# Peptides against a protein of PDB entry 1BH9, part 107

Target 1, 89 residues: chain A of PDB entry 1BH9
Amino acid sequence: FSEEQLNRYEMYRRSAFPKAAIKRLIQSITGTSVSQNVVIAMSGISKVFVGEVVEEALDVCEKWGEMPPLQPKHMREAVRRLKSKGQIP

## One batch from the design tools (peptide; made by RFdiffusion4, then SolubleMPNN)

Design b2_p28_3_s2 (from b2_p28_3, 14 letters changed)
Fold by OpenDDE base, seed 5:
Parts: sequence; C-alpha cells; structure tokens
Structure b2_p28_3_s2 (fold): chain B 89 residues (1-89), chain A 28 residues (1-28)
Amino acid sequence: as target 1 above (89 residues)
Amino acid sequence: DVKEKITKALFEYALKWIEEKVVPFMEK
C-alpha cells in the first residue's frame, strides 16, 4: 500500500458516511427521493473528495519539508490550495 | 444547476467530516 492509501484507510476506518445523512443532503437539493444506489454513489464521491484533500495535504507536507504524520495545518492548507486551483468548490 | 449544488454539498460534507472525525485526532 502507498502512504496515501494507508492514510485513506485510516480515515475511512475512523468514521463512515452515514447513509441517512447523505440521503437527506441529496434529497434536500433534488427535492425528490433517491435510491440506495444513488446514496452509495454519492457517498463514494464524497470519499473521493476526501482522498483528494489527503493527497494534496501529503504534497503540502512534503513541500514544507516536513515528515508524516499529517497535521491539521496540512489539511487546512490543502483545502485552501485546492480551492485556489479551482479543483474543489 | 443541480449537479453543481450536489457536488458542492457533498464536498462540504466531506470537509466537515474531516474536520470533525479526522483533524481532532491528528498530531499537532
């Protein structure tokens, strides 16, 4: 496993996205009921976003000349950078 | 745009998840 994969695994292990919350979130936007498969798909997308943040955070850590484990400052900086790049909303 | 709204919402949810479930347990 890569370092990124390990970090993702650890994060995903800590907490899973509750289906009910995702479902409510989506339905509040669409105004219609969504299927379980849709919820699963949307949960997956959310996890992809997490992965992108982690990847950027690892890059930040490296560019700052620091060593793992990642720290909150890396995550915050990662989000800032991704937004600046237009890679995330 | 529905797609945009969903994308934004899901990302915000992901960020909140990170802030609440990940960041607090990371070393300073």
Scores: peptide ipSAE 0.362, ipTM 0.807, DockQ to the pose 0.474
Fold by OpenDDE base, seed 2:
Structure b2_p28_3_s2 (fold): chain B 89 residues (1-89), chain A 28 residues (1-28)
Amino acid sequence: as target 1 above (89 residues)
Amino acid sequence: DVKEKITKALFEYALKWIEEKVVPFMEK
């Protein structure tokens, strides 16, 4: 994982997941208002999910005999594999 | 199950974010 791509990824992580969007998403499911702390926790979980996809994508990249930076094809294959393994919904 | 629904929704959100905010900026 190149430092350049890692830096970009971290930038994306830090700027991602607007709290308002997460809040609305959760409230649409629970039917009740949720606290800021709940939103923070849910945002964190979402970032963990992203991390799992990226990790799998890196594995895909390696198994295909390729090297970072990751490409869209690696991300798509990662999601497919994780679903097949039952590791993600 | 609410927990399952939330988990699934959060994951779908994460995937959508990847597709919209990350993939477009990845090298081809």
Scores: peptide ipSAE 0.344, ipTM 0.795, DockQ to the pose 0.547
Fold by OpenDDE base, seed 1:
Structure b2_p28_3_s2 (fold): chain B 89 residues (1-89), chain A 28 residues (1-28)
Amino acid sequence: as target 1 above (89 residues)
Amino acid sequence: DVKEKITKALFEYALKWIEEKVVPFMEK
């Protein structure tokens, strides 16, 4: 894959998540208020997850002998494979 | 445990984000 193609999907990985949404999500689990630092950390983890999916999807695309850009089918297959490998819940 | 629940929730959120914010803009 070209640097440009990879960069396009890296943009998604680097995209910020709404802090309020992450905060509510975490607080619903912990039952207590969370700090801004916790929200930032959790947002970062979420971005890592996105990156892992994209990375696997790129591999799927390559393995299938297909050309970029990634398609939804690559993303779906990536998730399946990552779950199978136990790399994601 | 709590860690597992958080991890799972964050991943599910990430997947939802991909589905809503990324997939629609991908070439089908």
Scores: peptide ipSAE 0.384, ipTM 0.817, DockQ to the pose 0.517
Fold by OpenDDE base, seed 4:
Structure b2_p28_3_s2 (fold): chain B 89 residues (1-89), chain A 28 residues (1-28)
Amino acid sequence: as target 1 above (89 residues)
Amino acid sequence: DVKEKITKALFEYALKWIEEKVVPFMEK
């Protein structure tokens, strides 16, 4: 594989949730096996959660009068705020 | 409640993913 191909793969890998991990996570809670469709759905929900954190982080960045790109401090504050607002289960 | 446990677990997973796959590549 070329460097470019490997780079694209790494980008894809970083942006995706490993199905096996999600599957194991859910099964550890339910105590029973889950279908691939359930894993896909749960992965989707997780991505929604990520989106909510990013959205909050962008709001934090703006409220702090700072400019993109987002920094770790924005993400940490976002999580804190979401918890404070009761938006995190 | 199973639903609640799953929801919580998925969110925690999302947070962990951010910490491991996003934050390290963000500008410090």
Scores: peptide ipSAE 0.388, ipTM 0.820, DockQ to the pose 0.503

Design b2_p28_3_s3 (from b2_p28_3, 13 letters changed)
Fold by OpenDDE base, seed 1:
Structure b2_p28_3_s3 (fold): chain B 89 residues (1-89), chain A 28 residues (1-28)
Amino acid sequence: as target 1 above (89 residues)
Amino acid sequence: DVKKKIIEALQKYALEWIEEHVVPFMER
């Protein structure tokens, strides 16, 4: 695995969202019950998003002339950048 | 747009989760 893949894997492992929480979140928006398949799909979307954050953080780390593993400052800067780009709320 | 609302909500939730359950355990 590349360093990027390893970082993503660690983030995915640490960010194991409870299915019940995801389900409740979706249902609060749709106003109706959702299937387990929908929850799984949305969990996947969430993991993709985590990957996007990690990719941005790796870019920050590189641009700052630093080496992995990622640090909190890289993640926080990544979030700020993604917000400024309008990619996250 | 419902789809957009769902995605944004998931993103917000994920960010909060990262800050509370991931970032504190990252190496500094």
Scores: peptide ipSAE 0.556, ipTM 0.900, DockQ to the pose 0.432
Fold by OpenDDE base, seed 5:
Structure b2_p28_3_s3 (fold): chain B 89 residues (1-89), chain A 28 residues (1-28)
Amino acid sequence: as target 1 above (89 residues)
Amino acid sequence: DVKKKIIEALQKYALEWIEEHVVPFMER
């Protein structure tokens, strides 16, 4: 596995969002109840997003000429960049 | 756009999650 693949795997593994929280979040927007499958799907989307943040952080790390492991500054910069790109609200 | 709103909300939630569960435990 590449370093990137390992990082993504770790983040996906660690990205365990409480189903109740996700459900409430979705329902607050839809105004209606959502199924368990919808919650699972939305959780998956969230995990993918976390992976994308990590990928951006890895890119930041590389562009700064630094080596893993990622540091908080890489994550913070990644978020800033994603916001500037309009990828994050 | 409901889908857009949901995605944005999930992204915000995920970012908060990262700040609470990932960033504090990363090496400086």
Scores: peptide ipSAE 0.584, ipTM 0.909, DockQ to the pose 0.441
Fold by OpenDDE base, seed 4:
Structure b2_p28_3_s3 (fold): chain B 89 residues (1-89), chain A 28 residues (1-28)
Amino acid sequence: as target 1 above (89 residues)
Amino acid sequence: DVKKKIIEALQKYALEWIEEHVVPFMER
């Protein structure tokens, strides 16, 4: 496995969003109650997104000629880049 | 568009989550 693959796995394993928070967030937008399955699906999407942010951070780290582990500066730059690309608000 | 709003909200939430649960534990 590549360093990126291992890091993604670790992040996916660590990322756990409170179901209640996700549920409230969705319901605040839809104006209606959402099922547990919807919450699970949305949690999964969010988890994947976190992985994508980390992947971008790893790319930043590499492009800066630095070695893991990732540092806050890599995450900050990753978010900036994703926003710049219009991939996140 | 509700779908778009949900995705954007989830992304925003995830970013906040990273700031609170990931960044503070990363090596500086």
Scores: peptide ipSAE 0.555, ipTM 0.900, DockQ to the pose 0.441
Fold by OpenDDE base, seed 2:
Structure b2_p28_3_s3 (fold): chain B 89 residues (1-89), chain A 28 residues (1-28)
Amino acid sequence: as target 1 above (89 residues)
Amino acid sequence: DVKKKIIEALQKYALEWIEEHVVPFMER
C-alpha cells in the first residue's frame, strides 16, 4: 500500500457525513424530496472530493520537502491551491 | 445548472466539515 492510498483510506473512513445534513443540502437546491439512495450517492461523491483535497495536501507536503502525516498547514494550503485552480468554489 | 450547483454546495460543505472534524485533530 502506498502512503497516499493509506491516507485516502483514513480520510474516507473518517469522512462519514451525516445523512440528514446531506439530504437537507440537496433538497435546498432541488426543491424536491430526495431518496435515500441519492443521499448515499452524494455522500460518496463528497468522500471522493475529500480524497482530492487530501491528495492535493500530500502534494503540498511533498513540494515543501516534508513527510506525512499531514498537518493543518498542508490542508489549508491545499484548499487555497484548489480554489486558485478553480477546482473548488 | 442544478448538477453543478449541487456539486459546489457539497464541496463547500465538505470543506467546512474538514475544518471542524479533521483539521483540529491533525498532528501539528
Scores: peptide ipSAE 0.548, ipTM 0.896, DockQ to the pose 0.421

Design b2_p28_3_s4 (from b2_p28_3, 15 letters changed)
Fold by OpenDDE base, seed 3:
Structure b2_p28_3_s4 (fold): chain B 89 residues (1-89), chain A 28 residues (1-28)
Amino acid sequence: as target 1 above (89 residues)
Amino acid sequence: STRERIEKALFEYSLQWIEEEVVPFMEK
């Protein structure tokens, strides 16, 4: 891969979930192949979960008496809390 | 159920994704 291809892939990873990773994850559970549309749908569900982390982080920020923008510590605390709660939409 | 397992896996993946792809880039 060229440096440009690698850079584009890294930028894509930060903006979206890797399709191959989601596909492998789902297939490891179902034991069967999944279509591209299924992967897209599963990616969408994951984005909802990410949204909930952001919401939790905003709550943490507010409860700590701090002002936006969110900082890494808010995200880390949000993740810890959601893991503890087992919160799934 | 399969659905529950998928949802749990996607949730865990999402948390991991944030830790690896979002948090590090919030640093300045």
Scores: peptide ipSAE 0.462, ipTM 0.856, DockQ to the pose 0.504
Fold by OpenDDE base, seed 5:
Structure b2_p28_3_s4 (fold): chain B 89 residues (1-89), chain A 28 residues (1-28)
Amino acid sequence: as target 1 above (89 residues)
Amino acid sequence: STRERIEKALFEYSLQWIEEEVVPFMEK
């Protein structure tokens, strides 16, 4: 890897889910190989989850009477709240 | 069900991703 390639990789990693990781994750559950379209769909679902966490964190921040930007404590509290709501099995 | 297991796994992965790729770069 060149330094440039490494930088691009890190940029993509922080902005999107690695397809290989999602693929491995799903295959570990299904026990069979999954198509690229399935990986894309699963990546989309993951993105939705992240979005929900952020939205919940923003709500936490507001309810705590605090100002942006979001802090780790908001994210962690958001996760706790979402879990308690039973949205995820 | 398989669907539920997938959703749970994806959620957990998302949380891990947040902790590793987002939280460390947020203001303390």
Scores: peptide ipSAE 0.440, ipTM 0.849, DockQ to the pose 0.476
Fold by OpenDDE base, seed 1:
Structure b2_p28_3_s4 (fold): chain B 89 residues (1-89), chain A 28 residues (1-28)
Amino acid sequence: as target 1 above (89 residues)
Amino acid sequence: STRERIEKALFEYSLQWIEEEVVPFMEK
């Protein structure tokens, strides 16, 4: 493998939820095996959640009078706010 | 309900994923 290929793989890993992890998570709750389609759907929902956090973080950044790129403090504050709003349990 | 449990679990997982896979690579 080239260094570029390895880099792309790492980028992909950091941009997607591992299907195996999602599958195990769901199965630990349902008590039974789940289909690949269910895992895909749940992965999609998770992506939506992440998107909501990022969106809130951008709002936080702006409200604090700061400029992108986002920093960890914006993400953490976003999570706190979403939890307080009841959007994230 | 099962749905609620799954949703909560996915939320928690998503947040953990952010802390482990995104935050460490963000500008400090």
Scores: peptide ipSAE 0.442, ipTM 0.848, DockQ to the pose 0.523
Fold by OpenDDE base, seed 2:
Structure b2_p28_3_s4 (fold): chain B 89 residues (1-89), chain A 28 residues (1-28)
Amino acid sequence: as target 1 above (89 residues)
Amino acid sequence: STRERIEKALFEYSLQWIEEEVVPFMEK
């Protein structure tokens, strides 16, 4: 992988999600308020999901005989494949 | 279950985040 690809990948993994959005999302399901620690945990899970998409996209890129950096088409295909694999509970 | 619903929601949120915060800035 190129240094640029690595840097971007790390940026994706380190990206923070809006806590307010995560909080509202969880509370809409639980029907009750959630603690800051719960929001942090859920944010972490989301980061894991993003990482899985990126990793799948890298696999797609490789399978298509292409080289990084990733393109939107790789991400879109990755999402389709993960859905097909039953990644969504 | 509630757990499954949460996980599904978080996954969908993650996908949306990718579409809005990652894909638009990726090299074409």
Scores: peptide ipSAE 0.435, ipTM 0.844, DockQ to the pose 0.501

Design b2_p28_4_s1 (from b2_p28_4, 14 letters changed)
Fold by OpenDDE base, seed 5:
Structure b2_p28_4_s1 (fold): chain B 89 residues (1-89), chain A 28 residues (1-28)
Amino acid sequence: as target 1 above (89 residues)
Amino acid sequence: SVREEIEKALFELSLEEAGRLAAELAAL
């Protein structure tokens, strides 16, 4: 990896959804309070999901003959493709 | 390619996080 690649990797590793936001989101759906462990679990699942979307978006970017950085259009198309493949709801 | 290296890194990271999450869930 280049230094830039390592930096991006490290930034992704350190990235996380704010716990408070995840908690509020879950509670808005369930209508009940959730435990810290549920927030941690959902945060982790969400991060993995984002990683999968980003991976697909990079593929989209390449298939379109474009180069990073990723743009919203790549992310939207990635989600569409993952849905069509049945990989996400 | 740069893309493949990034994807590999992301994939490895996702597996790591998935493993960590699985361990966390198992400890609930």
Scores: peptide ipSAE 0.039, ipTM 0.505, DockQ to the pose 0.031
Fold by OpenDDE base, seed 1:
Structure b2_p28_4_s1 (fold): chain B 89 residues (1-89), chain A 28 residues (1-28)
Amino acid sequence: as target 1 above (89 residues)
Amino acid sequence: SVREEIEKALFELSLEEAGRLAAELAAL
């Protein structure tokens, strides 16, 4: 890890979705209660997704010759690229 | 479908949190 990579990892590692918020969100969609395991799984999936998108967006930003902070255009492009790669649906 | 709605919700939530993370990274 470079220092920059480490910093990104640390920020990613420290990030987490609040369980209560995830639970409410899922339940708003399903119309019924969900188990703790479902919340945990969904939180994990979401975190992985965020990590992948942010990483790709940073790459996009760099490749476009731009400097952080990330802008919506970087995020949109990141998602597009990840979809193209089949990494996200 | 329920799956599509969940995927959409994940997308929206993830983008929001990704934005927050990006801001944190930029502040380092």
Scores: peptide ipSAE 0.022, ipTM 0.441, DockQ to the pose 0.638
Fold by OpenDDE base, seed 4:
Structure b2_p28_4_s1 (fold): chain B 89 residues (1-89), chain A 28 residues (1-28)
Amino acid sequence: as target 1 above (89 residues)
Amino acid sequence: SVREEIEKALFELSLEEAGRLAAELAAL
């Protein structure tokens, strides 16, 4: 992919997940090495996943008539709803 | 959204790069 696309992925990665930590995590699961692009992609996917859970939790919080900060109950309900919708496994 | 931007970027990958990346991801 283009340098611009790569830069976007790297920006997404840099915002939350250290490259080395993600690489180590993936390798601990797979038992094999992965490419830099896979690490970047997985970082982005993880960022989006976290974002979607947080977004759902914020929606839960609002629908319950509550205000941030998010609490564990919001996160648990968010995950339940996302699973129910088939959005996450 | 961030998700949409990532999806757009993925769709713009070359067939070769997309195939390689998909294969590596599938092996995770």
Scores: peptide ipSAE 0.022, ipTM 0.508, DockQ to the pose 0.030
Fold by OpenDDE base, seed 3:
Structure b2_p28_4_s1 (fold): chain B 89 residues (1-89), chain A 28 residues (1-28)
Amino acid sequence: as target 1 above (89 residues)
Amino acid sequence: SVREEIEKALFELSLEEAGRLAAELAAL
């Protein structure tokens, strides 16, 4: 692992979705209250999802010969590629 | 922050699937 990868990992690890916001979002979809454990599980899954998209977007940025920071176009292309690979719905 | 807004937007892309999974977990 490079220092750059380690730095990204540390920033990623220290980031988190606000628990209350995640709870509200889930409940808005399910139409009912959810347990703390469901919020924790879904927060973790969502964080992994974001990490996968960001990693793909960094690959897109590099392949396009561009420099950070990531732009919306990189994120959009990343999502397209991940969908094409069947890695996200 | 910009990072926070990007993370929120990316989360919303999987929100429908997340909702289905959450409902299944809640039903266990």
Scores: peptide ipSAE 0.035, ipTM 0.536, DockQ to the pose 0.067

Design b2_p28_4_s2 (from b2_p28_4, 15 letters changed)
Fold by OpenDDE base, seed 1:
Structure b2_p28_4_s2 (fold): chain B 89 residues (1-89), chain A 28 residues (1-28)
Amino acid sequence: as target 1 above (89 residues)
Amino acid sequence: STRKQIEEALFKLSLEEAERLAQELAAI
């Protein structure tokens, strides 16, 4: 990340996350209601995933000698690499 | 497992958000 990108990233991480979507998602799997604290925790994990994917994608873009913006191919490669590292499922 | 299902689901949602963030960063 550039400093400006890092600042925007940090602002994003501090902002609201789609908690409603996360709640519905978990409840669809468990079949029962989920507490607010669980949703908050899962939201935090999701934000970590977001940051890791974007950071890895930027690294991919740079290593491939390409310029922004990030493209789907960078995101896909980032995911593959992070899976290989065991950092994402 | 339920844990794995949740993790995978959260990851998919995170990918969508990551793509949105990537677009925002590209605008910088």
Scores: peptide ipSAE 0.347, ipTM 0.794, DockQ to the pose 0.606
Fold by OpenDDE base, seed 4:
Structure b2_p28_4_s2 (fold): chain B 89 residues (1-89), chain A 28 residues (1-28)
Amino acid sequence: as target 1 above (89 residues)
Amino acid sequence: STRKQIEEALFKLSLEEAERLAQELAAI
C-alpha cells in the first residue's frame, strides 16, 4: 500500500461492515439465531480477509509489472496464492 | 463442519467487499 492507500484502508476498516448480511449468512448455515457479539467477531474476521486479499492482489499487480486499478485477474491470483499459503480457506 | 462452512461463506462475502475496497483504492 501507498501511504494514501493505507489511510483509505484504515478508514474503511473502522467503518461499519455489512452486519445484517453476515448475520443472515451465519443463520442460514446454523439454522438458528446468532448473537450480536458473534456477528461483531465475524465482521472483524471478514475485514481481515478483505485486507489480506486486497494487499495480495496489489502485490500480484506489481509483480506482474502492471499498474492499478486492480482487475479480476489480480483478485483471482491473489485468492489462489493465499489459499496455497493456508491464509484463507 | 459448521465452522468450515461459516468460514467459507464469510470468505465469499469478504471477496465482494474486497472488490469494493479495490474500487475505492483505485479512485485515489
Scores: peptide ipSAE 0.350, ipTM 0.796, DockQ to the pose 0.594
Fold by OpenDDE base, seed 3:
Structure b2_p28_4_s2 (fold): chain B 89 residues (1-89), chain A 28 residues (1-28)
Amino acid sequence: as target 1 above (89 residues)
Amino acid sequence: STRKQIEEALFKLSLEEAERLAQELAAI
């Protein structure tokens, strides 16, 4: 990350995750309503996933000898690698 | 399991957000 990119990343992390979508998704699976605290916790986990994928994708891009911006192929490879490491489902 | 389903669903949402973040970072 450049200094500016790091700042933007931190701003993203501080921003609200799509709570409504997360709530609907969990409720569709559990068949019942979920508390705000559960949604907040799940939002936090989702943000961790986001960070892991982006960081891995940046590593992929670098190791392939390519320059930003990140492309779909970097994201796909990142997911593959993280799955093989057991870090994401 | 319910846990597995939730994790899978959250990951899918996370991928969408990751793409958005990647675009944000690419803009600078």
Scores: peptide ipSAE 0.340, ipTM 0.789, DockQ to the pose 0.650
Fold by OpenDDE base, seed 2:
Structure b2_p28_4_s2 (fold): chain B 89 residues (1-89), chain A 28 residues (1-28)
Amino acid sequence: as target 1 above (89 residues)
Amino acid sequence: STRKQIEEALFKLSLEEAERLAQELAAI
């Protein structure tokens, strides 16, 4: 990451996750409305997933001897590795 | 299970967000 990219990434991590989308998603699965607290909890989990994927992708990029920006191939490999580690479904 | 379905769905949504973030970072 450049300094600017790192700053933007940190700003993203501090921002709210798309709660509305999460709420709709959960409700579509459960078939009923979910509380605000549940949405908050699920948003937290989702944010963790985002962070883990991005950070793993950066690691992949580095290990492949490449430089940012992240590319789809880094993201795909990151997901594969995280699944292998059991850190994501 | 319902829990697993939720986790998988949340992951997919998170992946989309991660890719969006990556694209945003690539722009700077």
Scores: peptide ipSAE 0.352, ipTM 0.795, DockQ to the pose 0.619

Design b2_p28_4_s3 (from b2_p28_4, 17 letters changed)
Fold by OpenDDE base, seed 1:
Structure b2_p28_4_s3 (fold): chain B 89 residues (1-89), chain A 28 residues (1-28)
Amino acid sequence: as target 1 above (89 residues)
Amino acid sequence: DVKKKIIEALFKLSLEEAGKLAEELAAI
């Protein structure tokens, strides 16, 4: 990250995750209402995951000797690596 | 099962959001 990118990243991390979408998503699967605490927990996990993927993708991009912007290939490789590390399912 | 479906759904949503973040970072 550049300093500016880091700042934007941090701002994103502090911003609210789309809780409404998460709530609807879970409810569509469970067929019943979801508590606020569950939505908050799932939102937090998802938000952390977003950050981890982007950070890993940037690392991939750098290690491949490439320059931003991130491309789908970086994101795919990031996910693969995180799965292999047991960081994500 | 339900847990697996939820995890997979959240994973997909998170990847989508990760893409958006990546684009935002590229714009600066």
Scores: peptide ipSAE 0.411, ipTM 0.829, DockQ to the pose 0.689
Fold by OpenDDE base, seed 2:
Structure b2_p28_4_s3 (fold): chain B 89 residues (1-89), chain A 28 residues (1-28)
Amino acid sequence: as target 1 above (89 residues)
Amino acid sequence: DVKKKIIEALFKLSLEEAGKLAEELAAI
């Protein structure tokens, strides 16, 4: 990350995650109402996944000798690597 | 398995959000 990118990333981490979407998603699977605490917990986990994917994608981009912006190919490779490492499902 | 389905769905959503973050960083 550049300094500016890091700042933007931190702003994202501090911003609200789409909790409403997470709630709807879980409820569509369980068929029952989901507590706020569960949504908060799942949101936290999801945010961790987001961060790890982006960080890994930047690493992929760098290792491939390429410059930002990140492209779908970097994201796909990042996911593959993180799955291999057991860091994401 | 419900647990597995939830995890997979959340991961999928996270990928979408990761894409949005990447776009934000690209604007810099």
Scores: peptide ipSAE 0.406, ipTM 0.825, DockQ to the pose 0.659
Fold by OpenDDE base, seed 3:
Structure b2_p28_4_s3 (fold): chain B 89 residues (1-89), chain A 28 residues (1-28)
Amino acid sequence: as target 1 above (89 residues)
Amino acid sequence: DVKKKIIEALFKLSLEEAGKLAEELAAI
């Protein structure tokens, strides 16, 4: 990451996550309303996962001797590696 | 089960958001 990229990444971490989508998603599964705190917690977990995937994908891209932008193949490989490491389900 | 379904759904949503973040970072 460049300094500017790091700053943008940090801004993303502080920005709003699609809480409405998460709320609808959980409610569709549970069949009942969910509290704001649950939505916030799930949003936080999702953001952490987003960061892990992107960081791993950048590592994959570099190890393959390629340059950004990230492609679907980098994302797929990142997920595969994270699963093998037991970091994601 | 509820837990598995929630995790799977959040996973899919997170992957979509990861793609958006990747695009933003590439623009810098």
Scores: peptide ipSAE 0.403, ipTM 0.824, DockQ to the pose 0.680
Fold by OpenDDE base, seed 4:
Structure b2_p28_4_s3 (fold): chain B 89 residues (1-89), chain A 28 residues (1-28)
Amino acid sequence: as target 1 above (89 residues)
Amino acid sequence: DVKKKIIEALFKLSLEEAGKLAEELAAI
């Protein structure tokens, strides 16, 4: 990350995550209402995951000798690598 | 497995958000 990118990333981390979407998503699977605390917890985990994916994707892009913007292939490879590292299930 | 489905769904949603963040970072 450049300083500007890092700053933007930190701003993102401080912002609210799409809690409503997460709530709807979980409820669509469980068929029952989900508590706010559960949504908050899942939102936090998801936000961390977002950062890890982007960081890994940027690393992939750089290692492949390519320049931004990130492409789907970078994201897919990032996820693959994170899985292999045990960072994500 | 409900737990597994939730995790997988959250990953998909997170990937979408990651894409949006990536676009923002690219614009810098």
Scores: peptide ipSAE 0.410, ipTM 0.829, DockQ to the pose 0.653

